# Ledger of designs, part 51: peptides against a protein of PDB entry 3ESW

Target 1, 322 residues: chain A of PDB entry 3ESW
Amino acid sequence: NNIDFDSIAKMLLIKYKDFILSKFKKAAPVENIRFQNLVHTNQFAQGVLGQSQHLCTVYDNPSWHSIVLETLDLDLIYKNVDKEFAKDGHAEGENIYTDYLVKELLRYFKQDFFKWCNKPDCNHCGQNTSENMTPLGSQGPNGEESKFNCGTVEIYKCNRCGNITRFPRYNDPIKLLETRKGRCGEWCNLFTLILKSFGLDVRYVWNREDHVWCEYFSNFLNRWVHVDSCEQSFDQPYIYSINWNKKMSYCIAFGKDGVVDVSKRYILQNELPRDQIKEEDLKFLCQFITKRLRYSLNDDEIYQLACRDEQEQIELIRGKTQ

## One batch from the design tools (peptide; made by RFdiffusion4, then SolubleMPNN)

Design b2_p13_2_s2 (from b2_p13_2, 7 letters changed)
Fold by OpenDDE base, seed 1:
Structure b2_p13_2_s2 (fold): chain B 322 residues (1-322), chain A 13 residues (1-13)
Amino acid sequence: as target 1 above (322 residues)
Amino acid sequence: SEKSKELVEKLLE
């Protein structure tokens, strides 16, 4: 009997699809109990859950996307993208255009739009007076600052005029379009919203050792790409471990479609102890949150995302073996 | 195993 290999292959593909889809079904009672116990007993797990409740959904706001696109110099951005694409992009196909767009957005944001603020300028003395500023500490927001999701205000005294300058640490990215200054938190927050406003697949990456950046899903490269707005960096995941010689324990990516431990992409050397949670419990937590984020998706969307997840996991495993 | 990865890659293609 001639084994119909084509029929067997089709049957295996169907069974594989069904198996993948079965992983995204509603959680069993035992999984819900495990999740509840984990987030109530483990502080790191509670922190990841709390971040996911904000970072996975906050940037999916059409009104914010419109405000961003109205605020940016789109004519300058697209002129520069078109110029770079015309040099080499035609040979690589249309999908490379989005990589040129992200690279230009990195340039535009760092060079033309946003400013690093180690210390604020004195409100009384004017521009380029930050050298005269002495930190006095931090306090809660006033009534005006509290309107823009401000948790902390840094207080500075001018050594020249003696006046107090407030530096509110705004978490409202729309307020950051006005203030156009901050540190890694403000940079990554607004830049994540900017990338989302262009319709891109973007994740916010949190590092436990006080840094944050983005990942963009490149259709040209067919993978998640490291993007750091502070560094004007595209596809350089090694900069922290190698260039900075930074010690790190955890890197967690937060997107609309999932939460992923991406530590293997960025922690290439000088790994700190991963003692905040059991590896099995972290894997379970990220998968559980990811399932919840995908509950409203259809079977084809779930399958496509699951295929992307498996490709990323293969990439992350191969990177540690090189 | 590398073979398991290649098999998964072929199934995802």
Scores: peptide ipSAE 0.000, ipTM 0.394, DockQ to the pose 0.121
Fold by OpenDDE base, seed 4:
Structure b2_p13_2_s2 (fold): chain B 322 residues (1-322), chain A 13 residues (1-13)
Amino acid sequence: as target 1 above (322 residues)
Amino acid sequence: SEKSKELVEKLLE
């Protein structure tokens, strides 16, 4: 009996697809109960859920994408991308071009567009007066600041003129296109929107130890790539653990198609205790949220994303990204 | 830095 290996392979592929698709079916009642109990009893789980409800969808706004593209110097950006692409002479076409685009966007954003604001300049004394600013603390937003999704306002007093300067921590990325300044939160927020505005697959990475960055899915590299706008960094996930010697416990990536624990990509040494949630519960939580985000996708989309997820999990286990 | 890459490679071996 000639074993039709091609027929067997097709049958196995069908069964495998069916198995994958079965994982993304509507959650069973028991899974819903587990999820509800977890988010009600575990504060970290509640935080991850709350972040997912915002970060997974907020950047998928076509009106914002238009405003971003109208605000950026696209002529300069594409001129620089074309120039760098032409130097390296890569024949990989659109896939490698997108990596050059992200690298130029990192350059443009840090060098030409956005400013780091550790302390604001004095509103009265003008530019380069931040050295004269003393922090007085934080307060709630006023009525105007509240229009731009401001959660807190840092208050500073000028030691030279005695005037108060407000530094609103805006979460509205469109307002950040105007203000063009902030810390890691504002940088990552606006830069995530910028990357999304170019039609890229982007995730927002939250680190529990007070940092945030992006991941971009490179079609050229066929993986998620570390992107930090603050550092002008592309594919350098080690910078935190190695270069900064930063201690970290959790890195969670939030994207339109899922929530993923990416801690293994970034926590290479100096790991802090992962004591906020059980590992099995975190895995369950991320999978459950991911499943919800994919409920409207077709079987082919679900399958392709599941294949991508499996490759990422293999990468994260092996640690060999470079 | 290249040195940081080398350190990462060693940590992941």
Scores: peptide ipSAE 0.006, ipTM 0.370, DockQ to the pose 0.023
Fold by OpenDDE base, seed 3:
Structure b2_p13_2_s2 (fold): chain B 322 residues (1-322), chain A 13 residues (1-13)
Amino acid sequence: as target 1 above (322 residues)
Amino acid sequence: SEKSKELVEKLLE
């Protein structure tokens, strides 16, 4: 009996696909109840859900992508990408070229485009006057600031001229294309949109200990790559735990296709207590939100994403990114 | 922290 190994392999692949797809079926009533109970009883779960409702979808706006691409110096960006790509003698290929693009976008954004704003410059005294600014506190947005998704406005008084300068904390990334300044939140917000505008698979990574960054899915590296616009960092997930000696408890990645606990990628030492939610409940929550985000996808898309998720989980267990 | 405030702001939007 010639064992048709090819037929067996095909059958096993079909069964495996069906098994994987079965995990992404619509949530059972019991899962919905568990989810509702979790988000009503656990503040961390509420926060993750709230973040997912914004961060997973907000950047998938074609109108915003057009505005971004019209605002960036694309000629400079692509000139620099092409130059660096040519130096390394790589054969033309979309996969590796995209890594060069992300590296140039990091450079361009930090060096040419966006400014760190610890304190604003005085609106009256002009540039490089932030040292003269005294914080007076925060207030709600005025009628103009409210148009740009502004929750808080930091108020500063100039010690030199006595004038008040407002620093609105805009969450509208299109307004950030105009203002060209902010802290890590504004940086990550706009940079996430920038990367998305190039058609890239991007996640927004929230760290509970007051940092935010991106992940980009490199088709060349076949994995999620750490990307920090503030640091001009590409594939350096260790910078927080090792270089900064930062203590961290949670890193959660938010993307259009899912919510993932990526803490294992970034929390390499100095781990803080993970006491905000049970690990099983966090895993359930992320999986549940991920399923919801994938409800409109076809079986092939679901399968491809599930395979990518499995590879990421293997990577996170093995610590292979170092 | 400034980032926590920003995150809360983003969550409340």
Scores: peptide ipSAE 0.006, ipTM 0.440, DockQ to the pose 0.012
Fold by OpenDDE base, seed 2:
Structure b2_p13_2_s2 (fold): chain B 322 residues (1-322), chain A 13 residues (1-13)
Amino acid sequence: as target 1 above (322 residues)
Amino acid sequence: SEKSKELVEKLLE
């Protein structure tokens, strides 16, 4: 009996696909109960859920993408991408062009477009006066600031002229296209939208220890790539643990298709206690939110994403991005 | 296909 290995392989692939798809079916009543209990009893779980409700969907706005593309110097960006792509001459396929695009967007954003704001310049004294600014504290937004999803306004007094300068912490990324300044939160927020506006697959990474960055799915590298707009960093997940010697406990990635604990990619040393939630409960939470985000997808999309998820989990276990 | 073999090998690991 000639074992038709091709027929067996096809049958195994079908059974495997069906098995994977079965994991993404509607949550069982027991899973819904577990989820509800977890988010009501665990503050960290509630925080992850709250972030997912915003970060997983907010950047999928076609009107915002148009505004971004109209605001950026696309001629300069594509000229620089084409120039760098032409130098390396790699017939490595069309997929590598997107990696060059992300690298140029990192350059353009940091060098030409956006400004780091540790302290604001004095509104009265003008540019390069931040050194004269003394923090007075924070307050709620005024009526104008509230239009741009502002939760907090930092208040500064100029030591030179005595005037008060307000630094609104805007969460509206369209307002950030106007203000062109901020800290890691504003940088990551707007840069995530910028990457999304080019049709890229992007996640927002939240670190519990007061930093945020992006991940981009490189079709060339066939993996999630670390992207930090503040650092102009591409594929350098080690910068926090190694270069900064930063202590960290959790890194959670939020994307349109899932929520993933990516801590293993970034926490290479100086790990802080992971005491906010049980590991099994965090894994369950991320999987449960991910299933919900995929409920409208077809079986082929679900299967492709599940294959991507498995490859990422293998990568995170093997530490292959070193 | 070589890809199918590689996938089966990865599933058996």
Scores: peptide ipSAE 0.000, ipTM 0.377, DockQ to the pose 0.288

Design b2_p13_2_s3 (from b2_p13_2, 7 letters changed)
Fold by OpenDDE base, seed 3:
Structure b2_p13_2_s3 (fold): chain B 322 residues (1-322), chain A 13 residues (1-13)
Amino acid sequence: as target 1 above (322 residues)
Amino acid sequence: SEEAKELVKKLLE
């Protein structure tokens, strides 16, 4: 009996693909009930869901991408990318070129484009007057500020002239292209949009302990790469736990194709209690939201993403960036 | 196919 091993292998591959695809089918009624109960009873789950509804889709706006590309100095950016690419003697390859692009965007954004704002300058006294500013508290946005998705305005009084300066915390990334200042939230928000505007696969990473950053999927490295605009950091996931000695409990990545607990990539030491949700419920929640985000994708897209997700999970378990 | 062999290797790893 000539066992047609090729036929058996093909059959096994088909069955395996079908098995993987079966996991991404529309949620069963029991899964929907579990999801609804979880988001109604667990505040952390509500927060993750609420963030996913915004962060997973808000940056996939072609009109915003156009505005970003029109606002950035693309000539300078590409000149610098080409220069660094040429120095390393790499053959023309789109995959590695994109890593150089992201590194230049990090440089450009921090050095040339955006400003860190602990305190605003006095609107009356002008530049470099933030040292004279005393916080008075926070209030709601006025009618103009409300147009730009502003939830909070920080109020400061100038010790020199006595005038009030408002620092609105805008969540509209298009407004941030104008203001070009903020803290980690504004930095990450606009930088996520910038990366998306170049057609990159990007996730927004939320850390429960008051920090946010990005991940970029490098086709060259074939993995998700840590990207922090505030730190001008590329592929340094250890900076928080090791360099900052930061204590952390949760890092959740939000992208167009899924929500992923990436805590294992970033929480290398000083782990805080993960007591906000059961681990099995968090895993279920992220998988459930991910399935919903993929409902419109075809079988090949679903399978490719599932394979990528599995490789990421293996990476996170092994602690080896291959 | 070499692709099938690589896939089987990845599945067995």
Scores: peptide ipSAE 0.006, ipTM 0.445, DockQ to the pose 0.280
Fold by OpenDDE base, seed 1:
Structure b2_p13_2_s3 (fold): chain B 322 residues (1-322), chain A 13 residues (1-13)
Amino acid sequence: as target 1 above (322 residues)
Amino acid sequence: SEEAKELVKKLLE
């Protein structure tokens, strides 16, 4: 009996699709109870949930995308992308153009648009006076600063003129288009919005050890790619563990379609204890939040994303991120 | 088996 392997393969694919789709059905009562208990009893789980409620959806704002595109020098950006693409991109195919775009956005953002701010310049003495600034501490926002989602204001005194300068830590990325300065938080916040404004698949990556960056899904490379605006870095996930010799415990990626533990991509050595949550509970939490984010998607969208998720998990297990 | 590998490839496509 000639086993029709093609027929068997088709049946297996159908059954596999149905199995995958079944995982994204409405959560059972027992799963809801487990989720509620986890977020109420585990502080780390509560933190991940809280971050997901903001980071997974805040950047999906068409009005913000328009403001970003109107603010950036698009002529300069596309001129530079076209120039780099013309050198070798035609041989690699059209999908590589988006990688060139992200690389140019990294260059443009760091070199032409945004500034790193360890200390602000003195408001009275003017530009290049940050060396004269002494930190006095932090306080809450005033009435004007509070309009731009400001949780903390750093206070500095000028050693030269004695005046006080305020450095508001704005969380409104539209305000950051005006101020054009900050640290890793402001850099990553605005840069995530910039990438989203070009219609890209982007995740915000939170590291427990006080750093943040992006991931971009490259259609050319067919994987999630590390992107750090502070470092002008593309596809260099090793920079933290290897170059910085940074010790890390958790890296969590937040996107519109899911929450993913990406620690294996970035923690290559000097791993800190992962003692904030049980590994099984973290896996459950990320899957549960991801399921909720996908409730409105159709079966084909769910299946495509699930296939992408599986490919990423295989990549993370094999250590083939490069 | 090579057949099993091809089946797995098809399942991952």
Scores: peptide ipSAE 0.006, ipTM 0.409, DockQ to the pose 0.206
Fold by OpenDDE base, seed 5:
Structure b2_p13_2_s3 (fold): chain B 322 residues (1-322), chain A 13 residues (1-13)
Amino acid sequence: as target 1 above (322 residues)
Amino acid sequence: SEEAKELVKKLLE
């Protein structure tokens, strides 16, 4: 009996697809109850949900994408990408072009476009005066600052002229295209929007220990790739745990198509206690939010994303990032 | 993985 292995393989693939699709059907009543109880009783879960409601959707704004593309020096960017691609990219195929694009965007953003701001320059004394600035504390936004999704304003006094300079912590990424300065929050916020504006699959990674970065899905590498705009870093997930010797507990990735615990990618040593939520509850929460985000997708889209999820989970378990 | 084996078992049921 010649076992038709091809027929069996096809049947298994069909059954597998159906099984995957069944997982993304509308949540059962029991899952909804579990979810509601979790977000009402666990502060960390509530925080993850709150972040997902913003970070998973805010960057999918076509109007913002247009403004970004009109603001960036696209001629310079593509010239540099084309130059690097021409060296070796043809041998690796067209998919590597996007990796070159992300690398150039990292360079361009850090070197040409955006500025790190520990302290603002004095509004009266002008550029390169931040050394003369003394922090006085933080306050709420004024009427003008409130127009740009500002949660807090840092207040500084100039030691030279005595004038007060306000440093609004804007969350509006379009305002950041104008101000072109900030810390890790502003950097990651605007850079996430920039990557999205090029039509890339991007996630915003939140670390509980006061850092944020991006992940980009590389079609060339066929995986999620670490991207930190502050560090001009591409595919260096180890920099926090190893290079910085940073202690961390949670890294959560937020994208349009899902929420994923990516802690295993970045927490390689010096792990802090993961005591904010039960591991099973965190896994459930991320899966539940992910299902909700995918509710409007068709069967083929759901299947493709589920295959990516499975590959990522295998990667995270095996520790084979490189 | 045991999870993959369980998945295959469920798919074969």
Scores: peptide ipSAE 0.008, ipTM 0.419, DockQ to the pose 0.116
Fold by OpenDDE base, seed 2:
Structure b2_p13_2_s3 (fold): chain B 322 residues (1-322), chain A 13 residues (1-13)
Amino acid sequence: as target 1 above (322 residues)
Amino acid sequence: SEEAKELVKKLLE
């Protein structure tokens, strides 16, 4: 009997697909209980859940995408992308063009569009006066600042004129298109929206040790790629652990289709104790939130994403960027 | 499909 290897392969693929799909079905009552208990008893889990409720969906706003595209110099961006794409002569198809786009967006954002704000300029003395600013502390937003999802306002006094300057920490990325300044939080927030506005698959990465960045899913590289707008960095996940010698405990990626512990991609040395949650509980939490985010997807979409998840997990274990 | 064969190969590797 000629073993019909093609028939066996098809049958295995069907069974595998069904098996994968079975994992993304509605959570069992026991999983719901475990989830509820975890988020009620573990502060870190509650924090991850709270972040997921915002970061996984907030950037999927078509009206915001339109505003972003209307605000950016698209002619300059595409001119530069086309120029760099033409130089490298990569006949490697349409997928590599998106990598060039992300690299140009990193350049454009850092060099032409957004500004780092360690201290604000004095509102009275004008530009380049930040050196004269003394921090007085932080306070809640006023009525105007509150319109733009502002949680905290940093207060500074000018040593020259004595006037007070407010630096509101806006969380509204549309307001950041106007202000065009901030720290890592504002940079990552707006840059995540910018990448999303180009139709890219993007995650927001939260590091417990006070940094944030993006990941972009490169169809060319067929993996998640580190993207840091502050550093104009593309595919350099090592910069924190190696270049900065930063100590880190957790890196969690938040996207529309899932929440993933990406700590293994970024924490290459100087790992801090992971004592905020049990590893099994964190894994469960991320998987549970991911399942919820995928409940409206069809079987083919779920399967494709599950295959991507598996590839990412293999990458994270092997430490090899394929 | 060739893709299916490659996937099976990767799963068996």
Scores: peptide ipSAE 0.006, ipTM 0.463, DockQ to the pose 0.220

Design b2_p13_2_s4 (from b2_p13_2, 8 letters changed)
Fold by OpenDDE base, seed 4:
Structure b2_p13_2_s4 (fold): chain B 322 residues (1-322), chain A 13 residues (1-13)
Amino acid sequence: as target 1 above (322 residues)
Amino acid sequence: SEEAEKLVKKLLE
């Protein structure tokens, strides 16, 4: 009896696909109850859900992508990408070109486009006056600031002229194209949109310990790549734990296709207690939200994403990205 | 995954 191994392989593949697809079917009533109970009883879970409702979809705006592409110096960007790409002897059409693009976008954004703002300059005294600024606290946005999704405004007094300067913490990334300044939140917000505007698969990574960054899916490397616009960093997930000696508990990635606990990629040492939620409940939560985000996708898309998820989970378990 | 497919193919080879 010649075992038709090819037929068995095909059957196993079909059964495997069916099994994977079965995980992404509409949630059972019991899962819905578990989810509802979790987000109502656990503040961390509620926070993750709230962030997912915004971060997973907000950057998928074609109108914003157009505005970004019209605002950036694309000629400079592509000129630099092409130069570095050619210098390294790569042929046109290689997936590695996108890695060069992201690296140039990091350079361009930090060096040419956006500014770090610990303290604002005095609106009256002009440029390079931030040293004269004393924080007075924070307040709610005014009527104009509220148009640009501003949650808080930091208030500063100039020690030289006595005038008040407002530093609105805008969450509207289109407003950030105008202001071109901020801290890690504004940097990551706008840079996430910039990467999305180039048609890239991008996730927003939230760290509980007051930092945020991006991940981009490199088709060349076939994995999620750490991207920090503030640091002009590409594929350096260790910078926080090792270089900064930062203590961290949670890193959660938010993308259009899922929510993923990526803590293992970034928390290499100095791990803080993960006491905000049970590990099983966090895993359930991320899977449940991911499942919801994929409800409109076809079976092939779901399967491809599930394969990507499995590879990422293997990577995160092995800790060998480098 | 392409690797699972490759692994299944390899296991069936």
Scores: peptide ipSAE 0.019, ipTM 0.554, DockQ to the pose 0.131
Fold by OpenDDE base, seed 1:
Structure b2_p13_2_s4 (fold): chain B 322 residues (1-322), chain A 13 residues (1-13)
Amino acid sequence: as target 1 above (322 residues)
Amino acid sequence: SEEAEKLVKKLLE
């Protein structure tokens, strides 16, 4: 009896695909109860859910993408990408072009477009006057500032002229295209939108220890790549733990297709206690939110994303992010 | 996973 090994392999692949797809079916009543109990009893879980409700979907706005592309100097960007690609990119294939694009966007954003703001310039004295500014504290937005998703306004007094300058912490990324200044929050917010506007797969990474950055899925490298707009950094996940010697507990990535604990990619040493939630409950939470984000996808899309997720998990376990 | 598919394909070779 010649065992048709080809038929057996096809059946195994079908059964495997069906098994993977079964994990993304509608949650059982017991899973819904577990989820509701977790987000109502655990503050960290509630925070992750709240962030996912905003960060996973807010950047998928075609009108915003158009405004971004109309605002950026695309001629300069593509000229620089083409120049770098012409040096060595032809030998590596067409997929590397997107890596050159992301690297140029990092350069352009930091060097030509956006500014770091520790303290604002005095509105009365003009440019390069931030050294004369004294913080007075923070307050709520006024009627104009509130139009641009402003939760907090930092207040400064000029030591030279005595006038008050307001620094609104805008969360509207379209307003940030006008103001072109901020700290890590404003940088990451607008840069995430910029990358999305080029049709890239992008995640927003939140670190509990007061930093934020991006991840981009490189088709050339076939993995998620660390991207920090503040640092003009591409594929350097070690910079926080090694270069900064930063202590960290949690790094959570938020994308349109899922929420993922990426702590293992960035926390290489000096790990802080992970005491905010049980590891099993965090894994459950991220998987549950990811399932919900994928409910409208077809079986082939779900399967492809599940395969990508498995490869990422293998990478994170093996420590092969470099 | 793509690795599982590759493994199954290798098992068929």
Scores: peptide ipSAE 0.023, ipTM 0.549, DockQ to the pose 0.163
Fold by OpenDDE base, seed 3:
Structure b2_p13_2_s4 (fold): chain B 322 residues (1-322), chain A 13 residues (1-13)
Amino acid sequence: as target 1 above (322 residues)
Amino acid sequence: SEEAEKLVKKLLE
């Protein structure tokens, strides 16, 4: 009996693909009930859902991408990328070019484009006057500030001239292209949009302990890569736990194709209690939202993403970036 | 293909 091993292999591959695809089918009624109960009873789950509804899709706006590309000094950016790429002896068409692009965008954004704002400068006294600013508190946006998705305005008084300066915390990344200043939230928000505007696969990473950053999917490295615009950091997931000695409980990545608990990539030591949700419920929640985000994708796209997700899970378990 | 054999080996493991 000539066992046709090729036929058996093909059959096994088909059955395996079908099995994987079956996991991404429309949620059963029981899963919908579990999801609804979870988001109605658990505040952390509500927060993750609310963030997913915004962060997973807001950056997939072609009009915003055009505005970004028109605002950036693309000539400078590509000149620097090409220079470093050529210096290292790479040929055109190599997947590594996108890693050089992201590294230059990190440099450009921090050094040439955006500014950190602990306190605003006095609107009356001009530049380099932030040292004279006293916080008075926060208030709601005025009619003009409300046009740019502003939830909070920080109010400061100048100790020199006595005038009030407003620092609106804008969530509209297009307004941030104009203001060019903020803290980690504004930095990550605009930088996520910038990376997306170059056609890159990007996730927004939310840390419960008041920090945010990006992940970029490197086709060269074939993995998700840590990217922090505030730190000009590429592929340094350890900086928070090790360098900052930061205590953390949750890191959740939000992308167009899924929501993923990436805590294992970033929480290497000083882990805080993960007491906001049961681990099984968080896993279920992220998988459920991910399935919903993929409902419009074809079987091949679903299968490719599922394979990528499995490799990421293996990476997170092994602690080895291959 | 060698790739198919590698995949089948991974599935049988």
Scores: peptide ipSAE 0.008, ipTM 0.454, DockQ to the pose 0.311
Fold by OpenDDE base, seed 2:
Structure b2_p13_2_s4 (fold): chain B 322 residues (1-322), chain A 13 residues (1-13)
Amino acid sequence: as target 1 above (322 residues)
Amino acid sequence: SEEAEKLVKKLLE
């Protein structure tokens, strides 16, 4: 009997698909209880859930995408992308063009569009006066600032004129298109929206140790790629642990299709104690939120994403960027 | 499909 290897392979694939799909079915009552208990008893879990409720969906706004595309110099961006794409001569297909686009968006955002704001300029003295600014502390937003999802306002006094300057920490990325300044939070927030506006698959990465960045799913590289708008960095996950010698405990990626512990990608040395949650509970939490985010997807979409998740987990274990 | 064969090979590896 000629073993029909093709028939066996097809049968194995069907069974494997069914097995994978079975993992993404509605959570069992026991999983719901475990989830509820975890988020009610563990502050870190509650924080991850709270972030997921915002970060996983907020950037999937078509009206915001239109506003972004209308605000950016698309002619300049595409001119530069086309120029760099033409130089490298990569006949490697349409997928590599998106990597060039992300690299140009990093350049454009840092060099032409957005400004780092350690301290604001004095509203009275004008530009390049930040050196004269003394922090007085932080307060709640006023009525105008509150319209733009502002949680905190930093208050500064000018040492020259004595006037007070407010630096509202806006969380509305559309307001950031106007203000065009901030720290890592504002940079990452707006840049995540910018990448999403080009139809890219993007995650927001939260680091517990006061930094944030993006990941972009490169169809060319067939993996998640580190993207830091503050650093104009593409595919340099080592910059925090190695270049900055930063100590870190947790890096959590938030995307429309899932929440993933990506700590292994970024924490290469100087690992801080992971004592905020049990590893099994964090894994469960991320998987549970991911399942919920995928409940509306069809079986083929679920399967494709599950295959992507598996490849990412293999990458994170092997430490090899393929 | 070549993808199916690659997946089966990866599962058997």
Scores: peptide ipSAE 0.007, ipTM 0.507, DockQ to the pose 0.224

